Peptides against a protein of PDB entry 3JWR. Designs and how they scored, part 282

Target 1, 323 residues: chain A of PDB entry 3JWR
Amino acid sequence: TRELQSLAAAVVPSAQTLKITDFSFSDFELSDLETALCTIRMFTDLNLVQNFQMKHEVLCRWILSVKKNYRKNVAYHNWRHAFNTAQCMFAALKAGKIQNKLTDLEILALLIAALSHDLDHRGVNNSYIQRSEHPLAQLYCHSIMEHHHFDQCLMILNSPGNQILSGLSIEEYKTTLKIIKQAILATDLALYIKRRGEFFELIRKNQFNLEDPHQKELFLAMLMTACDLSAITKPWPIQQRIAELVATEFFDQGDRERKELNIEPTDLMNREKKNKIPSMQVGFIDAICLQLYEALTHVSEDCFPLLDGCRKNRQKWQALAEQ
Target 2, 298 residues: chain A of PDB entry 3JWR as posed
Amino acid sequence: TRELQSLAAAVVPSAQTLKITDFSFSDFELSDLETALCTIRMFTDLNLVQNFQMKHEVLCRWILSVKKNYRKNVAYHNWRHAFNTAQCMFAALKAGKIQNKLTDLEILALLIAALSHDLDHRGVNNSYIQRSEHPLAQLYCHSIMEHHHFDQCLMILNSPGNQILSGLSIEEYKTTLKIIKQAILATDLALYIKRRGEFFELIRKNQFNLEDPHQKELFLAMLMTACDLSAITKPWPIQQRIAELVATEFWEQGDQVGFIDFVCTQLYEALTHVSEDCFPLLDGCRKNRQKWQALAEQ

## One batch from the design tools (peptide; made by RFdiffusion4, then SolubleMPNN)

Design b2_p22_4_s4 (from b2_p22_4, 16 letters changed)
Fold by OpenDDE base, seed 1:
Structure b2_p22_4_s4 (fold): chain B 323 residues (1-323), chain A 22 residues (1-22)
Amino acid sequence: as target 1 above (323 residues)
Amino acid sequence: MEKEAEELRRIEDELERFLLGL
């Protein structure tokens, strides 16, 4: 395609030029081409292209295929969200110095997972999918969309000309797919809530050990969630704009819940209750985000900008809730 | 497996009611 030709021929700027190591990064000013260039740079600077012998054209095609399999009519859970999740992963690995704690296969899997974790997202949550009796709800008992996202990820990885993992051994391939699946599933906040207690307790007791396979898996799950929620850590102007996108998508779901399911939406999904957003954001930060970024910062102190950003945004949302 | 799925669904429902997931 013309898009593939343009991407494959383009000079890829440095990570410094692209500012993709910054926890304060914003994609708002970037074109789709520039987001793809950033993605190439992430793979390159994490040594994934070299270590796994990726062909440049195949990587370019894969990136464009991933981008294409996000819906354009979804306000938040689109390519830009996946791209920002991957950028936060890259920043956490580089600036946050987590790269040195992980294997190349784990890094490969996490980056693929971050880019792929919301593939074909429909702008509705698992609760909506269940209540609408969607065919996907018959396939999976929990984490319905996350299983679907993984299935889409696997489909793309196996598609002709998109096989970025073709340089891996059979054992490396199996390991990578296992980690990708676990990482995508970890973006289900329900699974996060279920598992986080074990992680926080290990941290609290100073018993956390990344050499333990179970604790490694747990850490990768927490890291994925930390990147997926990273909008909450962004500078306030970016945070506000992203919150508007999220609210738009949630209100669209609420409108569909009224129309298609004949139910009253929750306050979160209710367009008429937008004045509750600030207080709900404070609650979300306190219940979900703060402990996660505190624990992550305990594992790597260089991740502190995520925690600091989250704390600052809590204060801003609290001030709005008091007005 | 069913009990675990039910627990996760309950957690999800609670998240939807009280927590904005940015």
Scores: peptide ipSAE 0.330, ipTM 0.868, DockQ to the pose 0.436
Fold by OpenDDE base, seed 5:
Structure b2_p22_4_s4 (fold): chain B 323 residues (1-323), chain A 22 residues (1-22)
Amino acid sequence: as target 1 above (323 residues)
Amino acid sequence: MEKEAEELRRIEDELERFLLGL
């Protein structure tokens, strides 16, 4: 395609020029082509292209395929969200110095997972999918959308001309897919709530050890969640803009709940209760975000900008909730 | 497996009602 030709022929700017190592990064000013160039740079600077012998054209095609399989009519859970999740992962690996704590296969899996974790997202949560009796709800008992996202990821990876993993051995391929699946499933906040207590307790007791395979898996899950939620850490103007996108998507779901399911939406998804957004954001930060970024900062102090951003945004939301 | 799925659904419902922000 013309898009593939343009991407494959383009000079890929440095990570410094693209600012993709910055925790304060914003994609708002970037074209779709520039987001794809950033993605190529992430793979290159993590040594994934070299270590796994990726062909440049195949990587370009894969990136464009991933981007194409996000819906444009979804306000928040689109390509830009996935791209920002991957950028936060890249920043955590590089600037946050987590790269040296992980294997190349784990890094490969996490980057693929971050880009793929919301593929074909429909702008509705698992609760809506279940309550609407969607066919996907018959296939999966929990984490319905996350299973679907993984299925889409696998489909793309196996599509002709998109096989970025063709340089891996059979064992490396199996390991990578296992980690990708676990990482995508970890973006279900219900699973995060279920598992986070074990992680926080290990940190609190100073018993956390990445050499333990179970603790490694747990850490990768927590890191995925930290990147997925990283909008809450962004500078306030960026945070506000993203919050508007999230609210738009939630209100669209609430409207569908009224129309299609004949139910009153929760306050979160009720456009008539916009005035509750600031207090809900404070509650979300306190209940979900703060402990996670505290624990992550304990694993790597260079991740502190995420925690600091979260704390600053809590203060801003609290001030709005008091008005 | 069914008990785990039910637990996760309860957590999802709680998140939707009280906690799901950004």
Scores: peptide ipSAE 0.328, ipTM 0.867, DockQ to the pose 0.455
Fold by OpenDDE base, seed 2:
Structure b2_p22_4_s4 (fold): chain B 323 residues (1-323), chain A 22 residues (1-22)
Amino acid sequence: as target 1 above (323 residues)
Amino acid sequence: MEKEAEELRRIEDELERFLLGL
């Protein structure tokens, strides 16, 4: 395609020029082509292209295939969300110095997972999928959408001309797919709530050890969630804009719940309760975000900008909630 | 496995009622 030709022939700017190492990064000014260029730079600067012998054209095609398999009519869970998740992962690995704690296969898997974790998202949560008796709800007992996202990820990776993992041994390939699956499934916030207690307790007791395979898996899950939720850490103008996109998607779900399921939406999904957004954001930060970024900062102090951003945004939302 | 799925669904329902998921 013309798009592939343009991407494959383009000079890829440095990570410094693209500012993709910054925790304060915003994609608002970037074209779709520039987001793809940023993605190439992430793979290159993490040494993934070199270490796994990726062909440039295959990587370009894969990126465009991933982007194409996000829906354009979904307000938040689209390519830009996946791209921002991957950018936060890149920043955490580089600026947050987490790269030094992980294997190349783990880094490869995390970056693929971050870009792929919401593939074909429909703008509705697992609860809606279950309540609507969607065919996917018959296939999976929990984490319905996350299983679907992984299936889409696997489909793309196996598609002709998209096989970015063809340079891996059979054992490396199996390991990578296992980690990708675990990382995508970890973006189910319900799984995060279930598992986070173990992680926080290990941190609290100073018993956290990345040499333990189970603790490594747990850390990768927490890191994925931290990147997935990273919009909450962004500078206030960016945070506000992203919050509007999330609210739009949730209100669209609430409208569908009324129309299609004949149920009254929760306050979160209710368009008429927009005035509750600030207080709900404070609640979300306190219940979900703060302790996660505190724990992540304990593993790597260079991740502090995420925690600091989250704290600053909590204060901003609290001030709005008090009006 | 079924009990675990039910637990996760309950957690999700709680999140939906009380928390914005940005």
Scores: peptide ipSAE 0.334, ipTM 0.868, DockQ to the pose 0.441
Fold by OpenDDE base, seed 4:
Structure b2_p22_4_s4 (fold): chain B 323 residues (1-323), chain A 22 residues (1-22)
Amino acid sequence: as target 1 above (323 residues)
Amino acid sequence: MEKEAEELRRIEDELERFLLGL
């Protein structure tokens, strides 16, 4: 209640003041309140508040509810990750000029999805959830956590006083939820790997058309992944700090794999193999990231800073791998 | 559906072993 009152009464700074249009944005110095203010600004500057008649108090409550449903004891997959994903989405929409290529409903859905895509993340991947025979693994055959994240998102959206979508028609609401679900599920890297070939081929052949509904859906999925992985694009000092958070979470999983599952963790999750992080990051960039940001830049050249950042970080990681 | 889930699990396993990163 006090937090809500404070947020709702606060003057929301401009996007320029908050630097939330910058691809180089960092949240490290921001308080939780400031991250919430940034989030309000994203909704406002994307015209979502106006176009969908959002009540300010309801939006504030929703933001705080989303934040509350991230775990504080998870090193990386927490509110700050979701916030940074949403900020990258905002930057891609504004500075990357993708806003002009999408409908207001798609933009609304993407922003909600970005903020919600890792709700109640437990600091372990789908493989761990499956191998541990967690109850969630009984509900879904694949993308276990992403389904859970969507369920949490839906729960919050339907909670009293959090209904930021109440201004939508029934059809708009259904469409928005469909896009949110697809966007959250798209953050499963396995689904990304499965689908990216189609996207890259369309780009390569110069056959990509956002007016095609299937290609639109595919693009939204790729855009979500690009924002979710956007830590890899950040200026090197920021990249290093985020890599430490990721490594911490992965090592925590690896430690649990040893203790709870009696298995040897993979190199990435093995604390004893910390020296392999630079080479693994190079491999990750080459296998997953570069082609995505290249393709995104082909759709919108103003997204080049993401690609440039990724390339620069590859060079930095490669230099460390050679030591 | 089962085949698709198995394929995705194989991809996840491959990612975890060789391709997971930041």
Scores: peptide ipSAE 0.308, ipTM 0.859, DockQ to the pose 0.425

Design b2_p22_5_s1 (from b2_p22_5, 14 letters changed)
Fold by OpenDDE base, seed 5:
Structure b2_p22_5_s1 (fold): chain B 323 residues (1-323), chain A 22 residues (1-22)
Amino acid sequence: as target 1 above (323 residues)
Amino acid sequence: MEEEKEYQEALEELEKKLKEFQ
């Protein structure tokens, strides 16, 4: 395709030029081509291209395939969300110095997972999929969408000309796929709620050890969630704009719930409750986000910008809720 | 079955938390 030719022939700017090491990064001004160039730079600067002998054209095709398998008619859970999740992962690995704590296979898996974690997202949550009796709800009992996202990820990785993992040994390939699956599934907030207590307790007791395989797996899950939710950490103008996209998608679901399922949506998905967004954002930060970024910052102090951003946005949302 | 039960409990907790800030 012309897009592939353009991407494959383009000079990839430095991470510094692209600002992809910044926790404050915004994609709003970037073209689709520029987001793909940023993604190439992430793979290159994490030494993944070199260490796993990725062909440049294959990597370019894979990136474009991943991007193509996100829906354009979904307000938030689209390619830009996946790209921002991957960028936060890259920033956490580089600027947050988490790279030094992980293996190359773990880094490879996390980056692929971040880019792939919402593939073919339909702009509705697992609850909607269950209540609508969608065929996917018959395939999986829990984490329905996350299983679907992984299936889409696997399909792309196995597609002709998209095999970015072809340089891996059989054992490395199996390990990588296992980590990708675990990382994508970890983006189910229900699983986060289930597992976060163990993580926070290990941190609190000063017993956290990344050399323990179980604790490593737990950390990778928490890191994925931290990157997935990283919009809450962005500078206020960026945060506010992303919150509007999230609200748009939730309200679209709520409208469908009324129309298709004949149910009254929850306040979070109710367009008529738009005035509650600031208070809901404060509640979300307190219930879900703050402790995660506190714990992550305890593992690596260089991740503090995520925590600081979350705290600042809480203050901004609280001020709006009091108006 | 235990994993599913634990997931349902976590889902209920999540839903409760989501309702708390709704």
Scores: peptide ipSAE 0.357, ipTM 0.869, DockQ to the pose 0.718
Fold by OpenDDE base, seed 4:
Structure b2_p22_5_s1 (fold): chain B 323 residues (1-323), chain A 22 residues (1-22)
Amino acid sequence: as target 1 above (323 residues)
Amino acid sequence: MEEEKEYQEALEELEKKLKEFQ
């Protein structure tokens, strides 16, 4: 209640002051309160507060509820990751000029999805959840965590005093929830791998059309992935620090795999293979990231800073891999 | 069932790609 009162009474700085339109944005210097203020600014500057008649107190409560439902004992997949994903989404919408290509409902859904996409993340991947016979693995056959994240998102949205979507019509509400679900599920990299070929081919053939509902859905999925992976695009000092957080979480999983499952972890999760991080980062960039940011930049040239950042970090990781 | 099969194939492809740079 005190946190809510403090947030609700606070003056929200401009997007310019907060630098939340910058693709180079870092949250490292921000307090939890400041991250919440940034989030309010994102909703406001995307016209979501006005267009969907959000009450300020309800929005503040919702933000705090979302933040509260991330675990603090998880090294990477915490509130700061979700916040950075949402910030990248905001930057892509504003500075990347993607806002002009989307409906207000799509923008609303994407921002909610970005903030919510890893809710109650446990610092372990779907493979671990499945192999550990966790109760969640009995509920969902694939994209186990992403389904759980959506369920948590829905729970919060329906919680008393957190109903930021109460100003929507029934049809708008249904549409928004559909897009949120699709966007959260799209953060499963397996689904990205499945779908990206279609997206890249449409771009390559100059057949990409956002007026097509299927292609729109595909684009929203690709945009979510681009924002979720956006740490790879950050300035090198930020990239290195985030990579350390990711490595910490992955090594913690690997340690648990050894202890709890009696399994030898993959090199990615193996603390003893820390020296392979640079080469793995290069491989990850080449296999997963580069083509996505190239395609995104083709849709909107103003997203080039993401591609440029990714290329620069590839060079940095390659130089470390050669040492 | 078809969606699940396609997901498993995509997951295997992802795992393969992840192993290629490990």
Scores: peptide ipSAE 0.359, ipTM 0.870, DockQ to the pose 0.723
Fold by OpenDDE base, seed 2:
Structure b2_p22_5_s1 (fold): chain B 323 residues (1-323), chain A 22 residues (1-22)
Amino acid sequence: as target 1 above (323 residues)
Amino acid sequence: MEEEKEYQEALEELEKKLKEFQ
């Protein structure tokens, strides 16, 4: 395609020029081509292209295939969300110095997972999929969408001309796919709620050890969630704009719940309850986000900008809730 | 069966937390 030819022939700017190492990064001014160039730079600067012998054209095709398999009619869970999740992962690995704590296979898996974790998202949650008796709800008992996202990820990785993992041994390939699956499934917030207590207790007791395979898996899950939720850490103007996209998608679901299911939506998904957004954001930060970024900062102090951003946005939302 | 029960309990906890903010 012309798009592939343009991407493959383009000079890829440095990570410094693209500012993709910054926790304060915004994609708002970037074209789709520039987001693809940023993604190439992430793979290159993490040494993934060199270490796993990726062909440049194959990587370009894979990135464009991933981008194409996000829906354009979904307000939040689209390519830009996946791209921002991957950028936060890149910043946490580089600026947050988490790269030094992980293997190249773990880094490869996390970057692929971050870009792929919401593939073919429909702008509705697992509860809606289950209540609407969607065919996907017959395939999976729990984490319905996350299983579907992984299936889409696997389909793309196995598609002709998209095989970015062809340079791996059979054992490396199996390990990478296992980590990708675990990382995508970890973006189900229900699984985060289930597992976070163990992680926080290990940190609190100073018993956290990345040399333990179980604790390594737990950490990768927590890191994925931290990157997935990273919009809450962004500078206030960016946070406000992303919160509007999230609210738009949730209200669209609530409108469909009324129309298609004849159900009264929760306040979070109720367009008529827009005035509760500031208080709901404060509650979300307190219940879900703060402890995660505190624990992540304990593992790597260089991740502090994520915690600081979350605290600053809590104050901003609280001030709006008091108005 | 235990994994599914634990998942449902976690989902209920998440839903309660999200409702407490409403």
Scores: peptide ipSAE 0.363, ipTM 0.869, DockQ to the pose 0.691
Fold by OpenDDE base, seed 1:
Structure b2_p22_5_s1 (fold): chain B 323 residues (1-323), chain A 22 residues (1-22)
Amino acid sequence: as target 1 above (323 residues)
Amino acid sequence: MEEEKEYQEALEELEKKLKEFQ
């Protein structure tokens, strides 16, 4: 395609030029081409292209295929969200120095998972999918959308000309797919709630050990969630803009819940409760986000900007809630 | 069955927390 030709022929700027190592990164001013160039740079600077013998054209095609399989009519869970999740992963690996704690296969899997974790997202949560009796709800008992996202990821990885994993051995391929699946499934906040207690307790007791395979898996899950939620850590102007996108998508779901399911939406998804957004954001930060970024910062002190950003945004939301 | 029960309990906890934001 013309888009593939343009991407494959383009000079890829440095990570420094693109500012993709910054936890404060914003994609708002970037074109779709520039987001794809950033993605190429992430793969290159993590040594994934070299270590796994990726062909440049295949990587370009894969990136464009991933981007194409996000819906344009979804306010938040679109390509830009996936791209920002991957950028936060890249920043955590580089600036946060987590790269040195992981294998190349784990890094490969996490980057693919971050880019793929919301593929074909429909702008509705698992509860809506279940209540609407969608065909996907018959295939999976829990984490319905996350299973679908993984299925889409696998479909793309196996599509002609998109096989970025063709340089892997059979065992490396299996390992990578396992980690990708676990990482995508970990973005279900219900699974985060289930598992986070074990992680926090290991950190609290100074018993956390990445050499333990179970603890490694647990850490990768927590890291994925930390990147997925990273909008809450961004500089306040960026945070406000992203919160508007999230609210738009949630209100669109609430409107559909009223119309299609004949139910009153929760306050989070109720357009008439827009005035509660600041207090809800404070509650979300306290209940879900703060402990995660505290624990992540304990694993790597260089991740502190995520925690600091989260704390600053809590203060900003609290100030708005008091008005 | 046990994994599903644990998931449902976690989902209920999440839903409870989300309601507590109100």
Scores: peptide ipSAE 0.348, ipTM 0.867, DockQ to the pose 0.726

